# Designs tried in a protein design run: peptides against a protein of PDB entry 5EIB. Part 39

Target 1, 366 residues: chain A of PDB entry 5EIB
Amino acid sequence: VDLEPGTMDSVRSGPFGQIFRPDNFVFGQSGAGNNWAKGHYTEGAELVDSVLDVVRKESESCDCLQGFQLTHSLGGGTGSGMGTLLISKIREEYPDRIMNTFSVMPSPKVSDTVVEPYNATLSVHQLVENTDETYCIDNEALYDICFRTLKLTTPTYGDLNHLVSATMSGVTTCLRFPGQLNADLRKLAVNMVPFPRLHFFMPGFAPLTSRGSQQYRALTVPELTQQMFDSKNMMAACDPRHGRYLTVAAIFRGRMSMKEVDEQMLNVQNKNSSYFVEWIPNNVKTAVCDIPPRGLKMSATFIGNSTAIQELFKRISEQFTAMFRRKAFLHWYTGEGMDEMEFTEAESNMNDLVSEYQQYQDATAD
Target 2, 366 residues: chain A of PDB entry 5EIB as posed
Amino acid sequence: VDLEPGTMDSVRSGPFGQIFRPDNFVFGQSGAGNNWAKGHYTEGAELVDSVLDVVRKESESCDCLQGFQLTHSLGGGTGSGMGTLLISKIREEYPDRIMNTFSVMPSPKVSDTVVEPYNATLSVHQLVENTDETYSIDNEALYDICFRTLKLTTPTYGDLNHLVSATMSGVTTCLRFPGQLNADLRKLAVNMVPFPRLHFFMPGFAPLTSRGSQQYRALTVPELTQQMFDSKNMMAACDPRHGRYLTVAAIFRGRMSMKEVDEQMLNVQNKNSSYFVEWIPNNVKTAVCDIPPRGLKMSATFIGNSTAIQELFKRISEQFTAMFRRKAFLHWYTGEGMDEMEFTEAESNMNDLVSEYQQYQDATAD

## One batch from the design tools (peptide; aimed at target 1 R91 N349)

Design b2_p16_8_s2 (made by RFdiffusion4, then SolubleMPNN; from b2_p16_8, 12 letters changed)
Fold by OpenDDE base, seed 1:
Parts: sequence; C-alpha cells; structure tokens
Structure b2_p16_8_s2 (fold): chain B 366 residues (1-366), chain A 16 residues (1-16)
Amino acid sequence: as target 1 above (366 residues)
Amino acid sequence: SDERLKKLQEEREKLK
C-alpha cells in the first residue's frame, strides 16, 4: 500500500515482486507530501476502504488468522498517517486479532524532512492505543551500526534496509518454523508485554560484522550472545544500561548446542542482572531454530522490552516540542482538517508513556 | 534517496 505509485512499481519490478498478488497492490496518485494529516484524514481516508477490501479477502483465505503485521515509517505522511488509520480500522473490524508493527523511527541523521517529529508523535499516539506489539526500528541506530560497527564510510538506504530485513527475518523465525517458543503472535505478546501500553520492543541482530572482518571471525554461541546484549547492537537508539528489561526474547538460528545456548544466556543474565527487573519471574525466553538464515551459519535475534526505550520517545518529544512551541508548519496539518488539540493530546500521551516506563524502571519488588 | 543521504553525510563532515 502506498499513496505514491512509484513505490509500488519499484516493489513490483523488484526481484521478489512476483510473490505478491497484483490485485493486492493498492496505491494512490498524489502522495501524502510528508504530512500525517493527508495520510490520516484526506488522501489516506479516500484509499483506506480499498485496502480494507483486500485485507478482508486475504483474511477470509486464512485457515487460522493470528493477526496482522504492518511495516511502515513514522517520519513520512503515508506510513505514519495512512498506516495508523489502517491499524485503527483493522482493529475495529478484528478486535480479537493481534496487531503487530515494524515501525521505522525517524532520525535527522537519515532524513532532512523537517516535520518528521510531528508525524512520529502523532503516530506513536495511535500505536500506544491500537497495537499489541511494536518493533521500534530506529534509523539513527541503523545509521550508527552501519557507520561504527559495519565500518561503512557512506551508509546507503540499502545498507539500512539490509539490517531491517535481517531483524524482521529473525523476530519472525518462531512464527515460520514449527515447535519454537512464541510460535504465534498472541503467545509472543503474552511473553513480551506485561503491561498493555508498554509494547514497544528494542530489536537487535547478531552477527554484525564488517565485510573486512567476516572472513576471520568464527561465529560462536558466546560471541553471538555477547554481541546481542551489547548496547551498540540495538536497533533502537537507546542504551539498555540506562533502563531495565521488563522482558527479553532471544532467538538463535543454526546448528548449535541448546545446552551451550542456555549456559550463555544464563551467564549474560547473571552478568547484567542489574539491568533486569527482579519482580517479573522468568522474563527471559530463549528459542533455538536449527535452520540458519540464508548466507550465515548461525545468528541470534534479540527482542527487548526495556524501560530504556523512553530515550527514543524523549528524543522525538524534544524535537516535537521545539517545533510546536513555534507553531511551525501547523497550517499544513490544520488545512487537512486536523485540530491543533490533537497535537497536544499526542504529545501528552507520549509523555505519559515515558512516565509509565520510568515508574516501572523505579519499581521495586514489594 | 541515496544522493540525499550522501549530502547529509557531507554536511555533517563539514561541521566536524
């Protein structure tokens, strides 16, 4: 789905364009112009019914519908505005199904789109209320991984998207292969989301190796485990050491000893015990899948529900506040039928979310 | 898109 035809043409002409049904390409002509209100109230609202018709058709063809997965950006008008409209409409029609998102967070390191803080804040307001689980994929963290860890002097969108694809493949491993931990979206939510509003995940993927170092590193379970818990390996620009993990899932892929995985996972938890809440029992889950990802002998994917995720929301909130105090570009949103009060409500709800994370960070076992 | 990202990188290098 897109409000611009060129994006859909790129997907269709791509190496995997043939895996999608032609009738499932729903697109507009005008785009959202990086305006959330165009995506949510005008251009996106005109297209949403056509998307819902396709969603219904595909849902009826499922033997066992678990839920929905949306991949979108929060900086642009279509992914943010129309994406959150679509989430709302799907939730109204399928209230008993899981809503999962892969949400790409904006960064001034990757984009010069001035209104991204508005689009992101308005989107987060919707995601807090209308999703069950959200993977926060932060363009700032992706850029920093490419530059610092992968030693790419000039990261490309291709390099960033490669990290996104590896992460998405990793976190969905348990859904795609039978007999795994978190084999369904509901079980994942039960294990990862102790509080309904605190459903924003910090993902990570290992191994992350520079092209020059790939030839010389033997991938071992200890190295994967160490890298997976490293703050520099997180795909959200948050330091886990500044917060506490509520819940963690680790997904190992490849031929390895389950015993060695369990030993290394226990060791890393013990070494980092100060960064876990003590009042949630059995809050770390581990899965091992014998099938490695394509091109790797082994990998590990990390899913963290950490109170440190508030650093990401604080960054967006600070950028939002700096613009909103000056009423910068507000006429672009109000001109599409949006009320200025919705900005204030979205800011308030995101600040409440930050406060909730802080409360659980400071909570002790009674 | 890659040209835009490259331009942002060049601007950051000039600020260092």
Scores: peptide ipSAE 0.077, ipTM 0.749, DockQ to the pose 0.013
OpenDDE base, seeds 2, 3, 4, 5: peptide ipSAE 0.030, 0.025, 0.014, 0.028; ipTM 0.600, 0.547, 0.420, 0.568; seeds 2, 4, 5 fail the geometry check

Design b2_p16_8_s3 (made by RFdiffusion4, then SolubleMPNN; from b2_p16_8, 10 letters changed)
Fold by OpenDDE base, seed 1:
Structure b2_p16_8_s3 (fold): chain B 366 residues (1-366), chain A 16 residues (1-16)
Amino acid sequence: as target 1 above (366 residues)
Amino acid sequence: ADERLARLAAEREALR
């Protein structure tokens, strides 16, 4: 789905374009112009019914519909505005199904789009209320991984998208292969989301290795475990050491010893016990899938629900506030039928979310 | 003991 035709043409002409049904390409002509309001109230609102028709058709073809997975950006107009509109409409029609998102967070390191803080804040407001689980894929973190870890001098969107694809593949492993922990979206939510509003995950992937170091790196369970819990490997730009994990899931892929995995997972928890809440029993889950990802002998994927994620939201909030105080570019949104009150409500809700994370970070067992 | 946390723990164990 897009409000621009060119993106759909790119997907269709791509190496995997044929895996999608032609009738499932729904697109507009005008785009959103990086304006959330165009995505949500005007251009996107005109297209949303056509998307919902496709969603209904595909949902009816499912033997057992678990829910929905949306991949979108929060910095743009289509992914943010129309994406959140679509989430709202799907939630209304399918209230008993899981809403899962892969939400790409904007970064000034990657994009010069000045209104990204508005689009992101308005989107987060919707995601807090209308999603059950959201993977935070932060372009800030992706850029830093590409630059620091992968030793890419000038990271491209291709480089960032490679990390996104590896992460998405990792976190969906249990959904795609039988006999795993978190084999469905609802089970994942039960394991990962102790509090309904606190459903934003920091993902991570291992191994991440520069091209020059690949030949010298052994892929071992201890190394994967260490890298997976390293703050530098988080796909969200927050330091887990500044918060506490509410819940964690680790997904190992490849042929390895279950015993070794369990030992290493226990060791990493014990070494990092101060970074876990003590009042949520059995808050770390581990899965092992015998099938490695393509091109790797083994991998590990991390899913963390950490109170440190508030650093990501604080960054967005600070950027938002700096613009909103000046009423910068607000006329672009109000001209599409938005009220300034909606900006204030979105800001307030995101700040409340930050406060909720902080509350649970500071909570102790009675 | 938070009854909610106890319930959540039981649910997570049942899924293991």
Scores: peptide ipSAE 0.023, ipTM 0.529, DockQ to the pose 0.146
OpenDDE base, seeds 2, 3, 4, 5: peptide ipSAE 0.020, 0.020, 0.025, 0.014; ipTM 0.471, 0.535, 0.502, 0.378; seeds 2, 4 fail the geometry check

Design b2_p16_8_s4 (made by RFdiffusion4, then SolubleMPNN; from b2_p16_8, 11 letters changed)
Fold by OpenDDE base, seed 3:
Order: sequence, then structure tokens, then C-alpha cells
Structure b2_p16_8_s4 (fold): chain B 366 residues (1-366), chain A 16 residues (1-16)
Amino acid sequence: as target 1 above (366 residues)
Amino acid sequence: ADERLKRLAAEREELR
């Protein structure tokens, strides 16, 4: 789905374009112009019914519909505005189904789109209310991984998207292979989301190895475990050491010893015990799938529900506040039918979310 | 967008 036609052509002409049904390409002509309100109230609202028709058709064809997975950007107008509209409409029609998102967070270091703080704040407001699980993928974190860890001198969006795709493949492993932990979206939510509003995840993937080091790196369970818990490996721009893990899931792929995995996972928890809440029992879950990802002997994917994710929301909130106090660019949104009150409500809800994370960070076992 | 990333990469290299 897009409000621009050119993205559909790129997908269709891509190496996997033929796996999608032609009728499942729904697109507009005008785009959102990086305006959440155009995505949500005007251009996106005109297209949403056509998307819902496809969603219904595909849902009816499912033997057992678990839920929906949306991949979108929160900085643009289409992914943010239309994406959250779509989430809302799907939630209304399928209230008993899980809503899962892969949400790309904007970064002023990566994008020059001045209104990204508005689009992100308005989107987060919708995600708090209408999603069950949101993987936070930060373009800044992806860039830093590409540059620092992968030693790419000139990271491209292709390089960033490769990290996203590896992570998406990793977190969905348990859904695609039977007999695993978190074998369905609902079980994942139960294991990862102890509090309904606190459903924003910090993803990570291992191994991440520079091309020059690939020849010398042994892929071992200890190395995967160490890397996946490294703050530099997080695909959200927050430091897990500044918060506490509410829940963690680790998904290992490849032929490895379950005993070794369990030992290493226990060791990393013990070494980092101060970064876990003590009042959530069995808050670290581990899965092992014998089937490695393509091109790797083994991998590990990290899913963290950490109170440190508040750093991401604080960053967005600070940027939002700086713009909103000046009423900068508000006429672009109000001209599409938005009220200034919607901005204030979105800001308030995001600040409440930050406060909730902080509360649980400071909570002790009584 | 790729041009922005290239510029950022260059800036970061200069800071090292």
C-alpha cells in the first residue's frame, strides 16, 4: 500500500514481486507530502476502503487468522498517517486479532523532513491505543550499526533495509516454524507485554559482522548471545543500560546445542541482572529453530521490552514540543481537517507513556 | 535520501 504509485512498481519489479497478487497492490496518485494529516484524513482516507477490501479478502482466505503485521515509517505521511488510519480501521473490524507493527522511527540525523516530530508523535498516539506489539526500528540506530559495526563507510537505505529485513525474519521465525516458543502472535504478546500500553519492543539481530571480519569470526552461541545483548546492537536508539528489561525474547536459529543456549542465556541474565526487573518471573524467553537464515550457519534475534525505550519517545517529544510551541507548520495539518487539540492529546499520551515506563523502571518487588 | 546518508557518513568519518 502506498499513496504514491512508484513504490508499487519497485516492489513488483523486485526479486520477490511475483509473490504478491496484482490485486493486492493498492496505491494512490497524489502522495501524502510527508503530512500525517493527508495520510490520515484526506488522501489516505480516500484509499483506505480499497485497502480494507483487500484485507477482508485475504483474511477470509486464511485458515486461521492470527492478526495483522504492518510495516511503516512514522516520519513520512503515508506510513504514519495512512498506516495508523489502517490500523484503526482494522482494529475496529477485527478487535480479537493481534495488531503487530514494525514501525520505523524518524531521526533528524538521517532525514531532513522537518515535520517528522509531528508525524511520529501523532503516530505513537495511535500505536499506543491500537497496536498490541510494536517493534521500534530507529533509522539512527540502523545507520550507526551500518557505520560502526558493519564498517560501511557510506551506508545506503539498502543497507538499513537489510538490517530491518533480517530482524523481521528473525522475530517472525517462531510464527513460521511450528513447535517454537511464541508460535503465534497472541503468545508473543502474552510473553512480551506485561502491561497493555507498554508494547514497544527494542529489536536486535546477531551476527552483525563487517565484511572484512567475516572470515575470522566464529559463529558461536556465546558470541551471538553477547552481541544480541550489546547496547550497540539495538535497532532502537536507546541504551538498555539506562532502563530495565520488563521482558526479553531471544530467537536462535541454526544447528546448536540447546544446553549451550540455555547456559549462555542464563549467564547473560546473571551478568546483567541489574538491568532486569526482578518482579516479573521468567521474563526471559528463549527459542531455538534448527533452520538457519539464508547465508548464515546460525543467528540470534533479540526482542526487548525495556523501560529504556522511553529515551526514544522523550527524543521525539522534545522535538515535537520545540516545533509545536512555535506553531510551526501547523497550518499544513489544520488545512487537512485536524484540530490543534489532536496534537496536544498525542503529546500528552506519549508523555504519559514515558511516565509509565519510568514508573515500572523504578518499581521494586514489595 | 541516499545522498543524505552519504553526507552523514562523510561527516562521521571526519569526526573520527
Scores: peptide ipSAE 0.022, ipTM 0.587, DockQ to the pose 0.013
OpenDDE base, seeds 1, 2, 4, 5: peptide ipSAE 0.014, 0.017, 0.005, 0.000; ipTM 0.416, 0.442, 0.378, 0.376; seed 4 fails the geometry check

## One batch from the design tools (peptide; aimed at target 1 G337 D339 E342 E345)

Design b2_p17_1 (made by RFdiffusion4)
Pose (drawn by RFdiffusion4):
Structure b2_p17_1 (pose): chain A 366 residues (1-366), chain P 17 residues (1-17)
Amino acid sequence: as target 2 above (366 residues)
Amino acid sequence: SARMDERIATILSERAS
């Protein structure tokens, strides 16, 4: 789905472009120009019922639908504006299904548009209310990993998307292969989301590799465990050691000692016990899958529900406030008939989300 | 929300006209 028609061509000319159902391409003529109001209201509303028809069709041909997963950026107009409209319409029509999103957060280091904080805040407001699980993929973190760790002086979207694809493959492994833990979206959600609004996850993986060089050696289980908890291996630009984990899901892929995995996971939990909330006993679940990802014999994927994610929302909120106080470009949004109070409502909801993460960060069992 | 749905219906009517 895109408001921009040129997106259809690039996907089709891609390696697996012909495998998609031709009828499932739903596109507009213009597109939003980084205007969330255009995406949602104006233009996305024009296009959205066509998308829902296709969604309804894919759903009726499902033996037992688990739910939906949406990939989109929060900084633009279509993936953000229209994407959250689609989520709201799907929530109305399929209220008992899990909604899961892979949402990429904007960063000034990657994109040169100062309205992106507007678009992201309006979107975060929708996701807080309407999604069950959201993987926070931070362009800030992706750029820093490429620039500082992978030593790519000029990271491209291809460099960033290599990190995203490795992450998406890792976090959906329990859904795609036989296993006991978090095997479906609802079970994963019940294990990861103690409070409905706090459903923004920090993904990480090990080893971090630059695409096309080179290999190995394969990591030891200890090396995997330590790296997947490392702040430098997170896809969200937050220091996990600045907050506390409410829940964690760890996924080890490849051939390895299950016993050694158990020992290392117990090791990181009790050496660093102060970083795991004490009022959620046994809040770290571990899954092993025998099939490694491409190019690797061993890998680990980390999914964290950490109070430290408030740093991501504080950063967006600060940029949003800096722009919104000067009312810059606000008429671009209200020109599409959007209420200015929707900006204030979204800002307040995001700041409320930050306070809630802090409340549980300081909470004690006593 | 309901307010947003109403707003969308109005905007679509204006644009169709």

Design b2_p17_1_s1 (made by RFdiffusion4, then SolubleMPNN; from b2_p17_1, 11 letters changed)
Fold by OpenDDE base, seed 5:
Structure b2_p17_1_s1 (fold): chain B 366 residues (1-366), chain A 17 residues (1-17)
Amino acid sequence: as target 1 above (366 residues)
Amino acid sequence: SMKEEERIKELLAKRKA
């Protein structure tokens, strides 16, 4: 789905364009112009019914519908505005199904789009209320990984999207292969989300290796485990050491000893015990899938529900507040039928979310 | 333009319905 036809042509002409049904390409003509309000209230609102018709048709073809997965950017008008409109409409029609998102967070290091803090804040407000699980894929963190860890001098969107695809492949492993931990979206929610509003995940992937060092790297379970818990490998720009893990899932892929995985997972928990809440029993889950990812002997994917994720929301809130106090570009949104009150409500709800994470970070076992 | 304001009003009305 896109508000621009050129995006659909790029997907259709791509190496995997033929895997999608032609009738499942829904697109507009006008685009969103990086404006959340165009995506949510005007251009997106004209297209949403056509998307819902496709969603219904595909849902009826499912043997057992678990829920929905959306991949979108929170900085752009289509992904942010129309994406959150679709989430709302799907939630209204399918209230008993899981809503899962891969939400790409904007960064000033990656994009010069001045209104991204508005689009992100307005989107987070919708995601807090209408999603069950949100993977926070932060362009800030992706850029830093590409530059520092992968040693790419000038990271491109192609380089960032490669990390996104690796992360998505990792976190969906349990859904795609039988007999795994979190084999359905609902089990994932039960294991990862102890409090309904606190459903924003910090993903991580290992191995991350620069092209120059790939030939010298032995892939071992200890190295994967260590790198997976390293703050530098997090796909969200927050330091887990500044917060506490509520819940963790680790997904190992490849031929390895389950005993060695369990030993290394116990060791990393013991070493980092101060960074876990003590009042949630058995809050670390581990899965092993014998099927490695393409081109690797083994990998590990991390899913963390950490109170440190508040650092990401604080960054967006600070940028939002600096623009909103000046009413900068506000007329672009109000001209599409938004009220200024919706900005204040979105800011308030994001600040409440930050306060909730802080409350659970400071909570001690009585 | 007046036409664009009318279009926006119609879209907002459909969303509330």
Scores: peptide ipSAE 0.093, ipTM 0.783, DockQ to the pose 0.092
OpenDDE base, seeds 1, 2, 3, 4: peptide ipSAE 0.059, 0.006, 0.005, 0.022; ipTM 0.755, 0.326, 0.354, 0.578

Design b2_p17_1_s2 (made by RFdiffusion4, then SolubleMPNN; from b2_p17_1, 12 letters changed)
Fold by OpenDDE base, seed 4:
Structure b2_p17_1_s2 (fold): chain B 366 residues (1-366), chain A 17 residues (1-17)
Amino acid sequence: as target 1 above (366 residues)
Amino acid sequence: SEKEEKRIKELLAKRKA
């Protein structure tokens, strides 16, 4: 789905374009112009019914519909505005189904689009209320990984999207292979989300290696385990050491000893015990899949529900506040039918979410 | 929200007029 035809043509002409049904390509003509309000109230609102018709048709063809997965950017107008409209409409029609998102967070390191903080804040307000599970894929973290860890002097969208793809493949491993932990979206929610509003995940991937060092690196279970818990391997620009893990899932892929995995996972928990909440028992879950990712002998994927995710929301909130106090570009949104009060409501709800994470970070066992 | 849905309906009605 897009408000621009050119994106759909790129997908259709791509190496995997044939896996999608032609009738499932729904697109507009005018685009959202990086404006959440165009995506949500005008251009996107005109297209949403045609998307819902396709969603219904595909849902009816499912033997057992678990839920929905949306991949979208929060910096643009289509992914943010139309994406959150679509989430709201699907939630209304399918209230008992899991809503899962891969939400790409904007960063000024990656894009010069000045209104991204507005689009992100307005989107987070919707995601807090209408999603069950949200993977926070932060363009700032992706850029920093590409630049510092992968040693790419000028990271491209292609380089960032490669990390996104690896992460998405990692976190969906348990859904795609039988007999795994979190084998369905509902079990993932039960294991990862102890409080309904606190459903924003910090994903991570190992190994992250520069092209020049990749050939010389032995991959071991201890190294994967250590790297997976390293802040430099997180796909969200947060330091887990500044917060506490509520819940963790670790997904190992490749031929390895389950015993060695369990030993290393216990060691990393004990070493980092101060960074876990003590009042949630058995809050670390581990899975091992014998099937490695393509091109690797082994990998580890991390899913963290951490109170440190508030650093990401604080960054967006600070950028939002700096623009909103000046009423910068506000007329672009109000001209599409938004009220200035919707900005204040979205900012308030995101600040409440930050306060909730801080409250649970400071909570002690009685 | 009901407020949001009402707003969307109002805006769509204005575009069709």
Scores: peptide ipSAE 0.298, ipTM 0.892, DockQ to the pose 0.949
OpenDDE base, seeds 1, 2, 3, 5: peptide ipSAE 0.019, 0.025, 0.210, 0.026; ipTM 0.588, 0.676, 0.829, 0.693

Design b2_p17_1_s3 (made by RFdiffusion4, then SolubleMPNN; from b2_p17_1, 7 letters changed)
Fold by OpenDDE base, seed 4:
Structure b2_p17_1_s3 (fold): chain B 366 residues (1-366), chain A 17 residues (1-17)
Amino acid sequence: as target 1 above (366 residues)
Amino acid sequence: SAAEEERIAKILAERKA
């Protein structure tokens, strides 16, 4: 789905364009112009019914519908505005299904779009209320990985998208291969989300590799385990050491010893015990899939529900506040039917979310 | 197991209430 036709042509002309049904390409003629309100109330609202018709048709064709997954950017008007509208409408129609998102967080390091903090804040407000599971894929973190770890002097969208694809492939491993931990979206929600509003995940991946790097060094299980818990491997720009893990899932892929994995996972938990809450029993889950990702002998994917994710929301909130105090560009949103109150409500809800994470970070077992 | 599915369904229902 896109409000611009040109993006759809890139998907159609791509190496996998034929895997999608032509009738499932829904697109507008006029883009959202990086405006959340245009995506949510005007251009997006005109297109949403046609998207819902396709969603219904595909849902009826499912033998067992678990839920929905949305991949969207929170910086742009289409992904943020129309994406959150779509989530709301799907939730209204399918209240008993899981809503899962891959939400790409904006960063000034990646995009010069000035209004991204507005789009992100307005989107997070919707995601808090209307999703069950949200993977936070942070362009700040992706840029830092490309620049600092991969030594790319000028990271491209191609470089960032490679990391996104690796992450998405990793976190969906258990859904795609039978007999794994968290084999369905409901089990994932139960295991990963102890409190309904605290459903934002910090993904991580090891090994970190760039497109065109032919030297896929096979890592050992100890190296994979250590790198997976390293803040430099996180796809969200937060330091886990500044918070506490509520829940963790680790997904190993490749031919390896389960015993060795369990030993290394126990060692990393013991070494980092201060960074886990003690009042959630069995809060670390491990899966091993014998099928490696393409081009790698082995990998590890991390899913963390950490109170450190508040650093990401604080960053967005600070950027939002700096613009909103100046009333910068507000007329672009109000002109599309928004009230200024929606901005203050969204900011308030995101700040409440940060406060909730902090409360659980400070909670001790009495 | 059926018991696990029932437990999951109950937890998810309680979260939506």
Scores: peptide ipSAE 0.123, ipTM 0.805, DockQ to the pose 0.019
OpenDDE base, seeds 1, 2, 3, 5: peptide ipSAE 0.000, 0.006, 0.000, 0.102; ipTM 0.313, 0.345, 0.310, 0.791

Design b2_p17_1_s4 (made by RFdiffusion4, then SolubleMPNN; from b2_p17_1, 9 letters changed)
Fold by OpenDDE base, seed 5:
Structure b2_p17_1_s4 (fold): chain B 366 residues (1-366), chain A 17 residues (1-17)
Amino acid sequence: as target 1 above (366 residues)
Amino acid sequence: SAAEEARIAALLAERRA
């Protein structure tokens, strides 16, 4: 789905373009112009019914519909505005199904779009209310990984998207291979989300290795375990050491010893016990899939529900506030039929979310 | 306009600080 036709042509011409049904390409003509309000109230609103028709058709063809997965950017207008509109409409029609998102967070290091803080804040407001699970894929973190870890001097969107794809593949492993932990979206939510509003995940992937170091790196369970818990490997620009894990899932892929995995997972928890809440028993889950990802002997994917995620929201909130105090570009949004009050509500809800994370960070066992 | 460009530049500078 896109508000611009050119993106659909790009997908069709891509290496996997033929995997998608032609009738499932829904697109507009005008684009969103990086404006959340155009995506949500005008251009996107004109297109949403056509998308919902496709969603209904595909849902009816499912043997057992678990839920929905949306991949979108929060910095643009289409992914943010129309994406959240779709989430809302799907939630209304399918209230008993899981809503899962891969939400790409904006960074001023990656994009020069000035209104990204507005688009992100308005989107997060919707995600808090209408999603059950949100993987926070932060362009800030992706850029830093590309630059610092992968030793790419000038990271491109292609480089960032490679990390996104690896992460998405990792976190969906249990959904794609039968008999795994969190084999369905509902079970994932039960294991990962102890409090409904606190459903924003910090993903991580291992191995991440620079081209120059690939030949010297042995892929071992201890190394994967160490790297996936390293703050530098988080796909959200947060330091887990500044918060506490509510829940964690680790997904190992490849041929390895279950015993060794269990030993290393226990070791990392014990070494980092101060960074876990003590009042949620058995809050770390581990899965092992015997099928490695393509091109690797083994990998590990990390999913963390951490109170440190508040650092990401604080960053966005600070940028939002700096613009909103000046009423910068507000007329672009209000001109599309948006009320200024929605900005204040979105800001307030994000600040409340930050406060909730902080509350649970400071909570002790009774 | 030059004024709009200056405004955009200022906002970008604040976001990157």
Scores: peptide ipSAE 0.017, ipTM 0.415, DockQ to the pose 0.021
OpenDDE base, seeds 1, 2, 3, 4: peptide ipSAE 0.000, 0.000, 0.000, 0.000; ipTM 0.261, 0.311, 0.330, 0.292; seeds 1, 2, 4 fail the geometry check

Design b2_p17_2 (made by RFdiffusion4)
Pose (drawn by RFdiffusion4):
Structure b2_p17_2 (pose): chain A 366 residues (1-366), chain P 17 residues (1-17)
Amino acid sequence: as target 2 above (366 residues)
Amino acid sequence: AEKERREEVIAKAKEDA
């Protein structure tokens, strides 16, 4: 789905472009120009019923639908504006299904548009209310990993998307292969989301590799475990050691000692017990899958529900406030008939989300 | 209230189209 028609061509000319159902391409003529109001209201509303028709069709041909997963950026107009409209319409129509999103957060280091904080805040407001699980993929973190760790002086979207694709493969492994833990979206959600609004996850993986060089050696289980908890291996630009884990899901892929995995996971939990909330006993679940990802014999994927993710929302909020106080470009949004109060409502909801993460960060069992 | 406001704008946009 895109309001921009040129997106259809690039996907089709891609390696697996012909595998998609031709009828499932739903596109507009213009597109939003980084205007969330255009995406939602204006233009996305024009296009949205066509998308829902296709969604309804894919759903009626499902033996037992688990739910939906949406990939989109929060900084633009279509993936953000229309994407959250689609989520709201799907929530109305399929209220008992899990909604899961892979949402990429904007960063000034990657994109040169100052309205992106507007678009992201209006979107975060929708996701807080309407999604069950959201993987926070931070362009800030992706750029820093490419620039500082992978030593790519000029990271491209291809460089960033290599990190994203490795992450998405890792976090959906328990859904795609036989296993006991978090095997479906609802079970994953019940294990990861103690409070409905706090459903933004920090993904990480090890080893971090630059695409096309080179290899190995394969990591030891200790090396995997330590790296997947490392702040430098997170896809969200937050220091996990600045907050506390409410829940964690760890996924080890490849051939390895299940015993050694158990010992190392127990090791990181009790050496660093102060970083795991004490009022959620046994809050770290571990899954092993025998099939490694491409190019690797061993890998680990980390999924964290950490109070430290408030740093991400504080950063967006500060940029949003800096722009919104000067009312810059606000008429671009209200020109599409959007209420200015919707900006204030979204800002307040995001700041409320930050306070809630801090409340549980300081909470004690006593 | 926010949803009602948004649905009005959406309905208008669909009629205009």

